# Peptides against a protein of PDB entry 8YVU: the designs that were tried, part 5

Target 1, 39 residues: chain A of PDB entry 8YVU
Amino acid sequence: PQLCYILDAILFLYGIVLTLLYCRLKIQVRKAAITSYEK
Target 2, 160 residues: chain B of PDB entry 8YVU
Amino acid sequence: TWLTVLKKEQEFLGVTQILTAMICLCFGTVVCSVLDISHIEGDIFSSFKAGYPFWGAIFFSISGMLSIISERRNATYLVRGSLGANTASSIAGGTGITILIINLKKSLAYIHIHSCQKFFETKCFMASFSTEIVVMMLFLTILGLGSAVSLTICGAGEEL

## One batch from the design tools (peptide; made by RFdiffusion4, then SolubleMPNN)

Design b1_p8_4_s1 (from b1_p8_4, 4 letters changed)
Fold by OpenDDE base, seed 5:
Structure b1_p8_4_s1 (fold): chain B 39 residues (1-39), chain C 160 residues (1-160), chain D 39 residues (1-39), chain A 8 residues (1-8)
Amino acid sequence: as target 1 above (39 residues)
Amino acid sequence: as target 2 above (160 residues)
Amino acid sequence: as target 1 above (39 residues)
Amino acid sequence: PPPIVLTD
């Protein structure tokens, strides 16, 4: 049963990393939009 | 254009390809070191007997490295080399998927034939273990193939 | 054994969806950056 | 840019 969850752990880690990257990118988009509006 | 987007992701695709290769190599090494595949009844480890985790990892590693180097150095000979390596890796990935699907079918058939109701029976445990590892390898191979195909499209678009 | 792979399928689908969303967001950031540079 | 910047 422990072997089944190894793939889950890898995919879960991948999902977490992508979520963090997505959040960082979303913050960058918001900052860029604010900077363009002030101009 | 989609081609411009893919070109800007060339390094990421190359890293993904290398990472996929390294994980496949690790699984191959662990399975071959822990289990005597030659003495296991049935072809539940046919992909490992075919050496796919090893030769596949070599192809994907070379193509990934060449893709990263090609993007960094922008030399024409490296671009052509990367295109060739990624094409070879795409073929290897497709072959790998086929081998892994065949292995998965054999593993599932073995579980069905032996009426594996008890997971803790040695034969059933090995067949279940092989199924899990093959599925993991299949997902990794699909990711690697996607990266190799994307890099091939990028390289082909640069030569046109 | 089938229950183990259901979670894998969900996590895999999540990873694919996040990857597509990340790519779309990255394209949007690039378009915003190009538009700001032409100004 | 891809998040994994392979630092030289």
Scores: peptide ipSAE 0.441, ipTM 0.806, DockQ to the pose 0.045; fails the geometry check
Fold by OpenDDE base, seed 4:
Structure b1_p8_4_s1 (fold): chain B 39 residues (1-39), chain C 160 residues (1-160), chain D 39 residues (1-39), chain A 8 residues (1-8)
Amino acid sequence: as target 1 above (39 residues)
Amino acid sequence: as target 2 above (160 residues)
Amino acid sequence: as target 1 above (39 residues)
Amino acid sequence: PPPIVLTD
């Protein structure tokens, strides 16, 4: 049963990393949209 | 600055809190409706007996809603309300993690003591089921706490 | 053992959804950058 | 963050 949670830990870490990367990318989209509106 | 990044993510963090709250509430409702927790031997469902899925969901849902509304309306009273709610949710989340860890330890200890080799034994099945549900609740609570702390930092930065 | 994999399935589904959302957002960033360069 | 665009 202890081996069951190893995959959970890997998938959880992957989810956290993807969430952070998504947030960074969303900020870049917003910055690009603001820059295009000022022109 | 990190503060500017967090402010731009305030709506997302609020949605994350609401989603976490709803999932926790669903698990709480399902477990309480399907299982008679009061008649289960031991403290396998101690977090559910403490009512964490319910009061935790209330705190996280309120703080999430206030965070979204505060970002949209940009009113000073909403910002202060969001800061207070997120601070309360951060405390609730920390308490929730502690309760869930205690429950997890009790469930794992129960499985070990009873030498649960047969999954279909009622007591062993319930202990294993509890372990899985508590782990899910723990992951959700960590996500909720992270969002609540982030929103608290954002709100504190706006008042300074 | 079957209950162990329920959490894995949920985390896996979450990872897939986030990956798709990330890809869509990345395409939007690229489109916004191209539009800002043509102006 | 996933855009749950709450459309008004």
Scores: peptide ipSAE 0.441, ipTM 0.808, DockQ to the pose 0.046
Fold by OpenDDE base, seed 1:
Structure b1_p8_4_s1 (fold): chain B 39 residues (1-39), chain C 160 residues (1-160), chain D 39 residues (1-39), chain A 8 residues (1-8)
Amino acid sequence: as target 1 above (39 residues)
Amino acid sequence: as target 2 above (160 residues)
Amino acid sequence: as target 1 above (39 residues)
Amino acid sequence: PPPIVLTD
């Protein structure tokens, strides 16, 4: 059963990293859209 | 527009392929070093006997490297080479998935047939270990296949 | 045992979905940047 | 940008 949890840990870490990157990218999209609207 | 995105993610996809290949090689070398696969009863390590962790890793590594080089140099011959390598890797990945699924079914069937209530028995432990490793390899292969297919689409779009 | 693999499947699916969403969002950032440059 | 960038 310990080997099963290793994959879970890797996938979980990957999910966290992607979530953080997605959030940062979403903020960038919003900032870019606002800047484009002000021009 | 998706093609443009795939082109800009080509390096990332290439790195993903190489990483997948390296992890597959690690699993292959560890399993082959710790276990005498040839003397294990049943087909619970059929994917390893087929040598998939090794030849699959070669395909993914070459495809990933060519994809990265193609993006950096933007040479037409490298783009064509990357397309060919990614196509080959996509085929290899698909074949790998089928091999791993067959192995997984055999491992699970072995556990069910032998009524593996005693996890401490060597045969049941090996079958369970095989199941876990094959599942990990399956996830990695799916990830590698996804990157290879994406790179193939990218390369095909450049030729059109 | 079987419960561990269910979690693996869920996390794997989550990773795929997030990857696709990240790619789509990155396209939007680039489109917004191009539109902002043309203005 | 991609999460991983290879540098020379």
Scores: peptide ipSAE 0.445, ipTM 0.809, DockQ to the pose 0.044
Fold by OpenDDE base, seed 3:
Structure b1_p8_4_s1 (fold): chain B 39 residues (1-39), chain C 160 residues (1-160), chain D 39 residues (1-39), chain A 8 residues (1-8)
Amino acid sequence: as target 1 above (39 residues)
Amino acid sequence: as target 2 above (160 residues)
Amino acid sequence: as target 1 above (39 residues)
Amino acid sequence: PPPIVLTD
């Protein structure tokens, strides 16, 4: 049943990457909002 | 800086730690309630016999709660308490990973030795079930450890 | 083998939720960038 | 904001 755990590993990695990208994007939104407020 | 990002996500990391603890506790309670682990051959539930789902859940819950409270109240004594608790939880998580890996090896070895082709045989079913549960517990423990380590780094950065 | 796919289902659901949240956040960044350009 | 908001 090793194939079952391969899918788990891929989905787990995908979740980690998306979490990091979400955090980065959230920071970008905040920076954009601050820049828009200062203009 | 990475420290600033970790501080902003401190509450989220604390919630993740508590959630991981609660799921581990649920698995521990269900397995111990449904199965007589003491009478199961082959030590395929060694992590449960060691009580890891219970004491690990306590460590992670305490550290998660202290992290959330520390972020909300921003008191120096709470920061130190959170740092200590998360350090202890990081050690507990590392120990938990070791215990779970040993359990996983025993379960896989049992399946191999008994040439488990019939899934519905009681012993082979239990070994396969143990393998699945231990893998899930391992993923949860890794997630909890990552949160505890991140919170430890955040707390250490606040004291420096 | 059905027990093997329970974790896959949870991780898959998590990935879908994060993807939707990421897409919404990306739209917000684009809207903020457009607003900043028009100013 | 984080998706989970803890209220006091």
Scores: peptide ipSAE 0.428, ipTM 0.795, DockQ to the pose 0.044

Design b1_p8_4_s2 (from b1_p8_4, 5 letters changed)
Fold by OpenDDE base, seed 3:
Structure b1_p8_4_s2 (fold): chain B 39 residues (1-39), chain C 160 residues (1-160), chain D 39 residues (1-39), chain A 8 residues (1-8)
Amino acid sequence: as target 1 above (39 residues)
Amino acid sequence: as target 2 above (160 residues)
Amino acid sequence: as target 1 above (39 residues)
Amino acid sequence: PPPVVLTD
Protein backbone atom coordinates (compact mmCIF):
# COMPACT_ATOMS: atom_id res chain seq x y z
CA PRO B 1 0.00 0.00 0.00
CA GLN B 2 2.80 2.50 0.73
CA LEU B 3 4.39 1.82 -2.66
CA CYS B 4 1.19 2.96 -4.41
CA TYR B 5 1.32 6.34 -2.70
CA ILE B 6 5.02 6.78 -3.51
CA LEU B 7 4.24 6.36 -7.21
CA ASP B 8 1.37 8.86 -6.86
CA ALA B 9 3.74 11.38 -5.25
CA ILE B 10 6.35 10.93 -8.00
CA LEU B 11 3.74 11.26 -10.78
CA PHE B 12 2.18 14.28 -9.06
CA LEU B 13 5.57 15.99 -8.75
CA TYR B 14 6.34 15.12 -12.38
CA GLY B 15 3.02 16.67 -13.44
CA ILE B 16 3.75 19.89 -11.52
CA VAL B 17 7.28 20.17 -12.94
CA LEU B 18 6.06 19.50 -16.49
CA THR B 19 3.29 22.09 -16.08
CA LEU B 20 5.81 24.73 -14.97
CA LEU B 21 8.20 23.82 -17.79
CA TYR B 22 5.34 23.92 -20.29
CA CYS B 23 4.32 27.39 -19.08
CA ARG B 24 7.92 28.62 -19.37
CA LEU B 25 8.27 27.13 -22.83
CA LYS B 26 4.95 28.67 -23.92
CA ILE B 27 6.20 32.07 -22.76
CA GLN B 28 9.43 31.54 -24.71
CA VAL B 29 7.48 30.66 -27.87
CA ARG B 30 5.37 33.79 -27.47
CA LYS B 31 8.46 35.95 -26.94
CA ALA B 32 10.14 34.39 -29.96
CA ALA B 33 7.03 35.03 -32.07
CA ILE B 34 6.89 38.69 -30.94
CA THR B 35 10.61 39.15 -31.66
CA SER B 36 10.18 37.59 -35.10
CA TYR B 37 7.26 39.92 -35.84
CA GLU B 38 9.21 43.05 -34.81
CA LYS B 39 12.08 42.04 -37.13
CA THR C 1 4.27 39.17 -15.13
CA TRP C 2 2.95 36.45 -12.81
CA LEU C 3 -0.41 38.25 -12.57
CA THR C 4 -0.59 38.39 -16.36
CA VAL C 5 0.12 34.66 -16.59
CA LEU C 6 -2.53 33.88 -13.98
CA LYS C 7 -5.08 36.07 -15.78
CA LYS C 8 -4.43 34.23 -19.04
CA GLU C 9 -5.00 30.92 -17.25
CA GLN C 10 -8.09 32.11 -15.32
CA GLU C 11 -10.51 30.09 -17.45
CA PHE C 12 -8.34 26.98 -17.12
CA LEU C 13 -8.17 27.42 -13.35
CA GLY C 14 -11.96 27.81 -13.23
CA VAL C 15 -12.48 24.63 -15.24
CA THR C 16 -10.01 22.78 -12.98
CA GLN C 17 -11.96 23.96 -9.93
CA ILE C 18 -15.30 22.78 -11.36
CA LEU C 19 -13.81 19.43 -12.37
CA THR C 20 -12.35 18.93 -8.88
CA ALA C 21 -15.75 19.76 -7.37
CA MET C 22 -17.58 17.32 -9.65
CA ILE C 23 -15.17 14.48 -8.85
CA CYS C 24 -15.54 15.15 -5.10
CA LEU C 25 -19.33 15.22 -5.48
CA CYS C 26 -19.25 11.91 -7.37
CA PHE C 27 -17.15 10.28 -4.62
CA GLY C 28 -19.48 11.66 -1.97
CA THR C 29 -22.59 10.43 -3.77
CA VAL C 30 -21.16 6.95 -4.43
CA VAL C 31 -19.93 6.46 -0.85
CA CYS C 32 -23.17 7.74 0.69
CA SER C 33 -25.31 5.61 -1.64
CA VAL C 34 -23.35 2.36 -1.20
CA LEU C 35 -22.48 2.61 2.50
CA ASP C 36 -24.69 3.37 5.47
CA ILE C 37 -22.17 5.70 7.09
CA SER C 38 -24.42 6.36 10.09
CA HIS C 39 -24.26 2.68 11.14
CA ILE C 40 -20.51 2.24 10.63
CA GLU C 41 -18.66 1.99 13.92
CA GLY C 42 -15.98 4.62 14.48
CA ASP C 43 -15.23 7.93 12.80
CA ILE C 44 -13.51 6.50 9.73
CA PHE C 45 -15.97 8.42 7.50
CA SER C 46 -16.08 11.65 9.55
CA SER C 47 -15.51 13.86 6.48
CA PHE C 48 -18.54 12.32 4.79
CA LYS C 49 -20.63 12.69 7.94
CA ALA C 50 -19.66 16.37 7.96
CA GLY C 51 -21.01 16.59 4.39
CA TYR C 52 -17.75 17.95 2.96
CA PRO C 53 -18.07 16.34 -0.50
CA PHE C 54 -21.40 18.15 -0.91
CA TRP C 55 -20.84 21.66 0.47
CA GLY C 56 -17.24 21.73 -0.75
CA ALA C 57 -18.36 20.83 -4.26
CA ILE C 58 -20.95 23.64 -4.15
CA PHE C 59 -18.37 26.27 -3.13
CA PHE C 60 -15.80 25.15 -5.70
CA SER C 61 -18.40 24.87 -8.48
CA ILE C 62 -19.80 28.37 -7.83
CA SER C 63 -16.34 29.96 -7.66
CA GLY C 64 -15.20 28.13 -10.81
CA MET C 65 -18.29 29.18 -12.76
CA LEU C 66 -18.01 32.79 -11.58
CA SER C 67 -14.33 32.84 -12.58
CA ILE C 68 -15.14 31.62 -16.11
CA ILE C 69 -18.04 34.09 -16.47
CA SER C 70 -15.90 36.94 -15.11
CA GLU C 71 -13.16 36.23 -17.65
CA ARG C 72 -15.66 36.09 -20.53
CA ARG C 73 -17.73 39.19 -19.70
CA ASN C 74 -15.06 41.29 -17.91
CA ALA C 75 -17.63 43.20 -15.83
CA THR C 76 -16.60 44.85 -12.54
CA TYR C 77 -19.46 43.28 -10.56
CA LEU C 78 -18.49 39.81 -11.86
CA VAL C 79 -14.87 40.39 -10.87
CA ARG C 80 -15.96 41.28 -7.34
CA GLY C 81 -18.32 38.32 -7.22
CA SER C 82 -15.57 35.98 -8.43
CA LEU C 83 -13.14 37.38 -5.87
CA GLY C 84 -15.64 36.86 -3.07
CA ALA C 85 -16.53 33.35 -4.22
CA ASN C 86 -12.88 32.33 -4.64
CA THR C 87 -12.04 33.71 -1.20
CA ALA C 88 -14.91 31.71 0.28
CA SER C 89 -13.74 28.62 -1.65
CA SER C 90 -10.20 29.10 -0.37
CA ILE C 91 -11.51 29.14 3.22
CA ALA C 92 -13.72 26.13 2.48
CA GLY C 93 -10.76 24.29 0.93
CA GLY C 94 -8.58 24.97 3.95
CA THR C 95 -11.35 23.72 6.24
CA GLY C 96 -11.80 20.70 3.99
CA ILE C 97 -8.11 19.83 4.17
CA THR C 98 -8.31 20.00 7.96
CA ILE C 99 -11.39 17.76 8.07
CA LEU C 100 -9.80 15.26 5.66
CA ILE C 101 -6.54 15.13 7.63
CA ILE C 102 -8.50 14.45 10.83
CA ASN C 103 -10.45 11.71 9.04
CA LEU C 104 -7.23 10.22 7.67
CA LYS C 105 -5.65 10.14 11.14
CA LYS C 106 -8.73 8.42 12.57
CA SER C 107 -8.77 5.85 9.77
CA LEU C 108 -5.06 5.09 10.13
CA ALA C 109 -5.38 4.88 13.91
CA TYR C 110 -8.25 2.42 13.50
CA ILE C 111 -6.10 0.20 11.27
CA HIS C 112 -3.24 0.26 13.79
CA ILE C 113 -5.43 -0.35 16.86
CA HIS C 114 -7.24 -3.32 15.36
CA SER C 115 -4.04 -4.84 13.90
CA CYS C 116 -5.70 -5.19 10.52
CA GLN C 117 -3.74 -8.05 8.99
CA LYS C 118 -6.89 -9.62 7.55
CA PHE C 119 -8.10 -7.08 5.01
CA PHE C 120 -11.11 -9.29 4.33
CA GLU C 121 -12.62 -8.40 7.68
CA THR C 122 -15.40 -5.87 7.06
CA LYS C 123 -14.15 -3.29 9.57
CA CYS C 124 -10.56 -3.37 8.34
CA PHE C 125 -11.69 -3.29 4.72
CA MET C 126 -13.88 -0.24 5.40
CA ALA C 127 -11.06 1.55 7.22
CA SER C 128 -8.65 0.85 4.34
CA PHE C 129 -11.26 1.92 1.79
CA SER C 130 -11.90 5.12 3.76
CA THR C 131 -8.16 5.83 3.86
CA GLU C 132 -7.87 5.48 0.08
CA ILE C 133 -10.93 7.64 -0.65
CA VAL C 134 -9.89 10.32 1.86
CA VAL C 135 -6.40 10.50 0.32
CA MET C 136 -7.92 10.92 -3.16
CA MET C 137 -10.24 13.66 -1.89
CA LEU C 138 -7.30 15.31 -0.13
CA PHE C 139 -5.35 15.51 -3.40
CA LEU C 140 -8.42 16.88 -5.20
CA THR C 141 -9.00 19.45 -2.42
CA ILE C 142 -5.36 20.59 -2.62
CA LEU C 143 -5.71 21.04 -6.40
CA GLY C 144 -8.99 22.92 -5.94
CA LEU C 145 -7.49 25.11 -3.21
CA GLY C 146 -4.51 25.90 -5.44
CA SER C 147 -6.85 27.01 -8.24
CA ALA C 148 -9.05 29.03 -5.84
CA VAL C 149 -6.04 30.81 -4.31
CA SER C 150 -4.62 31.53 -7.77
CA LEU C 151 -7.98 32.96 -8.88
CA THR C 152 -8.18 35.03 -5.68
CA ILE C 153 -4.75 36.52 -6.41
CA CYS C 154 -5.86 37.30 -9.98
CA GLY C 155 -9.05 38.99 -8.79
CA ALA C 156 -7.21 40.98 -6.13
CA GLY C 157 -4.66 42.10 -8.72
CA GLU C 158 -7.43 43.41 -10.98
CA GLU C 159 -8.95 45.50 -8.16
CA LEU C 160 -5.60 46.69 -7.29
CA PRO D 1 -4.95 -2.10 -3.86
CA GLN D 2 -6.88 -1.54 -7.12
CA LEU D 3 -8.18 1.92 -6.09
CA CYS D 4 -4.62 3.09 -5.52
CA TYR D 5 -3.77 2.12 -9.09
CA ILE D 6 -6.70 4.15 -10.51
CA LEU D 7 -5.11 7.40 -9.31
CA ASP D 8 -1.78 6.21 -10.72
CA ALA D 9 -3.46 5.56 -14.08
CA ILE D 10 -5.01 9.06 -14.17
CA LEU D 11 -1.74 10.76 -13.19
CA PHE D 12 0.18 8.59 -15.65
CA LEU D 13 -2.18 9.52 -18.48
CA TYR D 14 -1.90 13.19 -17.52
CA GLY D 15 1.90 12.90 -17.54
CA ILE D 16 1.90 11.27 -20.98
CA VAL D 17 -0.38 13.96 -22.45
CA LEU D 18 1.74 16.75 -20.95
CA THR D 19 4.93 15.09 -22.21
CA LEU D 20 3.55 14.89 -25.75
CA LEU D 21 2.40 18.52 -25.62
CA TYR D 22 5.78 19.59 -24.24
CA CYS D 23 7.60 17.75 -27.02
CA ARG D 24 5.39 19.37 -29.66
CA LEU D 25 5.97 22.79 -28.13
CA LYS D 26 9.73 22.17 -27.97
CA ILE D 27 9.73 21.25 -31.66
CA GLN D 28 7.85 24.49 -32.42
CA VAL D 29 10.45 26.51 -30.48
CA ARG D 30 13.25 24.84 -32.41
CA LYS D 31 11.54 25.51 -35.73
CA ALA D 32 10.98 29.15 -34.76
CA ALA D 33 14.65 29.50 -33.76
CA ILE D 34 15.83 27.99 -37.07
CA THR D 35 13.53 30.30 -39.05
CA SER D 36 14.84 33.30 -37.09
CA TYR D 37 18.45 32.28 -37.80
CA GLU D 38 17.86 31.92 -41.55
CA LYS D 39 16.55 35.51 -41.74
CA PRO A 1 -2.32 23.87 -20.12
CA PRO A 2 -3.39 21.62 -22.95
CA PRO A 3 -5.70 23.65 -25.18
CA VAL A 4 -9.04 22.36 -24.12
CA VAL A 5 -10.62 23.15 -27.46
CA LEU A 6 -13.90 24.22 -26.05
CA THR A 7 -15.58 24.10 -29.42
CA ASP A 8 -18.12 26.77 -29.01
Scores: peptide ipSAE 0.382, ipTM 0.793, DockQ to the pose 0.042
Fold by OpenDDE base, seed 5:
Structure b1_p8_4_s2 (fold): chain B 39 residues (1-39), chain C 160 residues (1-160), chain D 39 residues (1-39), chain A 8 residues (1-8)
Amino acid sequence: as target 1 above (39 residues)
Amino acid sequence: as target 2 above (160 residues)
Amino acid sequence: as target 1 above (39 residues)
Amino acid sequence: PPPVVLTD
């Protein structure tokens, strides 16, 4: 039964990493939008 | 354009191929070292008997390395080499998916035939273990194929 | 054993969706950066 | 694509 959860762990880690990267990118988009509005 | 996006992600796609290959190779070596596949009844480990974890890992590793090197050195001969390697890896990945699906069907059929209600029986345990490993390998192969196809499209777009 | 793979399928789908969303967001960031450079 | 920051 432990082998089933290894793939889950890998996919979960991948999901976390992507979520963090997405959040960082979303913050960058917001900063770029604010900078463009002030010009 | 989508092509410009793929070009900027060539290194990432190459790394994804290498990682996929290394994980597949690790699974192959572990399974082959721990289990005597030749003495296991049935075709539960047919993909491993076909040597897919090994030759597939070689194709994906070479393709990934060439993709990274091609992006870094920006030489015409490396770009062509990367395109060829990624095309070969795409074909290998497609073949690998087919082999893994066949293995998965055989493993599931084995579980069904032996009415594996008790997973602690050695035969049922091996069949269940095979299904788990094959599914993991299938997911990895799909990821590798996706990266190889993406790199192939990117490389083809640079030559046109 | 089927329950193990259900979680894998959900996590895999989540990973695909996040990857697509990330790609779309990255394209938006690039378009915003190009528009800011032309100004 | 996820920026895999391959930190050299």
Scores: peptide ipSAE 0.410, ipTM 0.810, DockQ to the pose 0.048; fails the geometry check
Fold by OpenDDE base, seed 1:
Structure b1_p8_4_s2 (fold): chain B 39 residues (1-39), chain C 160 residues (1-160), chain D 39 residues (1-39), chain A 8 residues (1-8)
Amino acid sequence: as target 1 above (39 residues)
Amino acid sequence: as target 2 above (160 residues)
Amino acid sequence: as target 1 above (39 residues)
Amino acid sequence: PPPVVLTD
């Protein structure tokens, strides 16, 4: 059973990292859209 | 600013709280319906005996709903209500984490004491099952707490 | 042991969905950047 | 956050 939880921990960490990266990317898209509208 | 980012994600955070609450409630109802927790020897299900899946789900659901409604209607009274509810949910989440950690320690201790190498013993199976469910509940509670704290910071920033 | 793999399946599905969304968003950022440069 | 596309 311990081996099952290791995979859970890895997938959980992966999900957190991807969520943070997605948020950063979404902010970049919004900034790019604002900059393009002001031009 | 970080505050402007969080404000744009209030609806998402609110939905996350509601979803977390609903999943916790489902686990609570299923466990309580299938297992007679009162007749199980030991405190393997101490978090369920404390009723955390139920009262925690109520707090998180209310805070999530208020957060969504506050973002949609932009009324001052709703913003204050959401801030209060999210603060209460943050406290409830912290308490929930504590209860779940205590339950997890008891479940792991039970497995260790009884040398549960064979899953065929009913007591060992229940302790292992409890451990799995408590870990899932702990994960959900951490997610709910993160959303509640984020919403609290957003609401506090709007009042300032 | 079967219950451990349910969480793995959920987290795996979540990771796949996030990866697809991240890829779509990254493509949108690139398209927005190209459009802003041509202006 | 992953867009939970609440289809408004």
Scores: peptide ipSAE 0.409, ipTM 0.797, DockQ to the pose 0.047
Fold by OpenDDE base, seed 4:
Structure b1_p8_4_s2 (fold): chain B 39 residues (1-39), chain C 160 residues (1-160), chain D 39 residues (1-39), chain A 8 residues (1-8)
Amino acid sequence: as target 1 above (39 residues)
Amino acid sequence: as target 2 above (160 residues)
Amino acid sequence: as target 1 above (39 residues)
Amino acid sequence: PPPVVLTD
């Protein structure tokens, strides 16, 4: 049962990192869209 | 286009292949160092006996490295080399998934047949341990295969 | 032990979906950057 | 129970 939770921890960490990167990238897209609209 | 997407993520896909290979190699070396697989009853470590953690890691590592180098140097010979390596890695990954699924079925069947109620019984513990490791390797192999197939499509698109 | 692997499957599927979404979003950022450079 | 990732 302990090894099952190791994989869960790795996948959980991967999901958190991807979520943070996705949020940062989404903010960049929004900023780029606003800049293009004001130009 | 999807080809443009895959080309832009070529380095990421290559890194994913290398990481998958290294983790599989680590599992292979740890299991082979700690356990005498030849003396374990049944085929609960059939994927390890087939040497998949080792030859699979070689294919994925070479494919991943060639993909990264190909993107950085942008040389035609490297693109062709990466395409060939990723095609070979895709075949290896598909074979690996098949081997791991067979191993998983054998491990689960062993647990069921021996009515493994006591986790600390040596045979039941080894079968349960094998099941957990094989599942981890199966997830890694699926990730590696996905990266190899994506890089193959990208490389094929560059040759056309 | 079977319940552990169900969670692993869900987290794995989540990781795949997030990876695909991240790739799509990264393409949108690059397209926006190219459009702003040609302007 | 093992940890589950929630997305916003």
Scores: peptide ipSAE 0.437, ipTM 0.812, DockQ to the pose 0.027; fails the geometry check

Design b1_p8_4_s3 (from b1_p8_4, 3 letters changed)
Fold by OpenDDE base, seed 2:
Structure b1_p8_4_s3 (fold): chain B 39 residues (1-39), chain C 160 residues (1-160), chain D 39 residues (1-39), chain A 8 residues (1-8)
Amino acid sequence: as target 1 above (39 residues)
Amino acid sequence: as target 2 above (160 residues)
Amino acid sequence: as target 1 above (39 residues)
Amino acid sequence: PPPIELFD
């Protein structure tokens, strides 16, 4: 049971980090798309 | 297009493979150091007895390192070496999943047979602990296999 | 204990899906960058 | 994959 909660914590942290990175990348894609439309 | 993506993510996949290997090795060393697996009744630690955390970690580490080096140096011999290593790691990962599933079934069967309602019995605790560790190892092996397969596809695409 | 394993499965699936989405998004950013350099 | 960009 305790190991399961440790795995949950690791997977949760991984999910948070990926979500933040995904959001940053999505913002970059949006900026790139805007720059492409202004040319 | 997919090959280009995998090539650009080759370093990440390599790092993921190495990290998976290191975590598996850590689990292997901790379990083997804390528990005398040879004196535990049943085959609830069959994956550890098979040495999977150790040889699996070696295969995944080598494949990950070769993948990173191959991406950085972009030499044909490194690409072929990485392809070979990742293919070997993919086979090792598949074998590892099989071993872990067998171990998981044995651990669950042990819990069921002994009607482990009393979690405080040492045997039931060990079987439950084994189940948890094997599940963690299974997740790590799936991640490692995914990275190895992805790197294999990337390497195969570079040879074409 | 069973709830913990269910949570592990959900978080694991979430991590896989996010990883795939991140990879797709990274490809889009790279394609946008290449198109910007060819103009 | 996200972790590579953390090292760039």
Scores: peptide ipSAE 0.450, ipTM 0.817, DockQ to the pose 0.054; fails the geometry check
Fold by OpenDDE base, seed 5:
Structure b1_p8_4_s3 (fold): chain B 39 residues (1-39), chain C 160 residues (1-160), chain D 39 residues (1-39), chain A 8 residues (1-8)
Amino acid sequence: as target 1 above (39 residues)
Amino acid sequence: as target 2 above (160 residues)
Amino acid sequence: as target 1 above (39 residues)
Amino acid sequence: PPPIELFD
């Protein structure tokens, strides 16, 4: 059970990091799309 | 195309394979050094007895290294070598998953049969510990297999 | 303990899905960058 | 996984 909670913590941290990176990338895509539309 | 993306991420996938292999090797070494698996009653550690943490780690490490080298040097012989190694690693990963699932079933069955209500009983503790380690190794093997399959698809696409 | 394993499965699935989505988004960003460089 | 190009 303790190892399961450690794995949960690692997977949770991984999920948070990926979510933040995904959000940043999505914002970059949106910014790139806006700049391409204004040309 | 998806192939172009996989090619660009080939180094990352290779690193993931090596990392997965090293973690599995570490778990295998620690378990084998701390526990006398041969004297444990039951097949709770059948995957370790089969040597999967060791030979699996070798296959994934070689595949990962070849993938990284293939991307950096961009030589035809390295691409073919990487494809072969990744194919072998994919087969090894599939076999590893099968072995780990069998071990997991045996460990869970042991816990069920012995009505392990008291976690502090040595046999129940070992069965629970085995279950946790096997689950972790199963996740790592799935990640490694995913990387190996992705690299295989990438390599096959370059030959086409 | 059962809840921990269920959570592991959910977090693992979430991590896989996010990884795929991130890769897809990264491809889109790279395609957008290439199209902007060719103008 | 995203290449941690954290710093673009």
Scores: peptide ipSAE 0.403, ipTM 0.806, DockQ to the pose 0.057; fails the geometry check
Fold by OpenDDE base, seed 4:
Structure b1_p8_4_s3 (fold): chain B 39 residues (1-39), chain C 160 residues (1-160), chain D 39 residues (1-39), chain A 8 residues (1-8)
Amino acid sequence: as target 1 above (39 residues)
Amino acid sequence: as target 2 above (160 residues)
Amino acid sequence: as target 1 above (39 residues)
Amino acid sequence: PPPIELFD
């Protein structure tokens, strides 16, 4: 059971990091779309 | 196209394979160093007895390295080599999943047969430990297989 | 202990889905950057 | 893949 909880912690951390990166990338895409619309 | 997507992520997929291989190798070395697998009753460590953490790590490491080198140097011979290595790694990953599932079934069956209510019994502890390690290795193998298959599709698309 | 393995499966699936979505979004950003460079 | 470019 303890190793399962360690895996949960690793997967949880991975999910958080990916979520943050995804949010940053989504903001970049939105900024690029706005800049293309103003040109 | 999906092929263009996979080509852009080839280096990342290669790194993922190498990382998966290293983690599997670490688990293999730790388990083999701490436990005398040959003297453990039952087949609760059958995947380790088969040497999967070692030969699997070799295949995934080679395919990952070749994928990274192929993307950086963009040479035709490296692309073909990467395709071959990733195909071999895909086969190895599929075999690994099968071995790990068999091991998992044996470990769970052992726990059920021995009615492992006493956590401090060495046999029950080993079976539970095996179950946890095999599950982690199964996740890693699935991740490695996914990267190997993706790289195989990418390489096959470049030859067409 | 069974709940831990279920959580592992959910977190693993979540990680795979996020990885795929991140890759798709990264490709969109790269396509937008190429289109802006050709103008 | 997340570019390991943490700093850009």
Scores: peptide ipSAE 0.399, ipTM 0.810, DockQ to the pose 0.053; fails the geometry check
Fold by OpenDDE base, seed 3:
Structure b1_p8_4_s3 (fold): chain B 39 residues (1-39), chain C 160 residues (1-160), chain D 39 residues (1-39), chain A 8 residues (1-8)
Amino acid sequence: as target 1 above (39 residues)
Amino acid sequence: as target 2 above (160 residues)
Amino acid sequence: as target 1 above (39 residues)
Amino acid sequence: PPPIELFD
């Protein structure tokens, strides 16, 4: 049970980091799309 | 397009293999140092008795290192070496999954046969601990196998 | 304890899906950058 | 995978 919780913590942290990076990348894509539309 | 993506991620896949190998080696070392596996009744640690955490870690480490070196130096001989090592690691990973599944079945069967309601019984605790460790090793082996197969596909695509 | 293993499976699947989505988004950003550099 | 370009 304790090892399961450690794995959960690692996977949860990984998920959070990926979510933040995905959000940043999505914002960059949106900014690029807006800049391309204004040209 | 997929080959180009995999080529760009080759170093990352190599690092993933090395990390997976190191974690497997750590689990193997901890289990072998804390538990006298030879004196434990039953085959609840059959994967450890087979030495999988050790030889599997060697295969994945070598293939991961060769993949990283191959990408950095971009030499034809390194590409062939990486392809061979990743192929061997893929076979080793598949064998490892089979061994771990067999161990998991034995551990679960042991828990069911002994009606391990009393978690404080040493035998039931060891069987439950084995089940948890084997499941973790299985997930790590699947990740390592996925990276090895991906690197094998990349290497094969560069030779064509 | 059973809930912990279920959570591990869900988090693992989530991590895989996010990794794939991130890779797709990264490819899109790179394609957009290349298209912007060729104008 | 995100390049762990942690340190830009």
Scores: peptide ipSAE 0.399, ipTM 0.800, DockQ to the pose 0.051

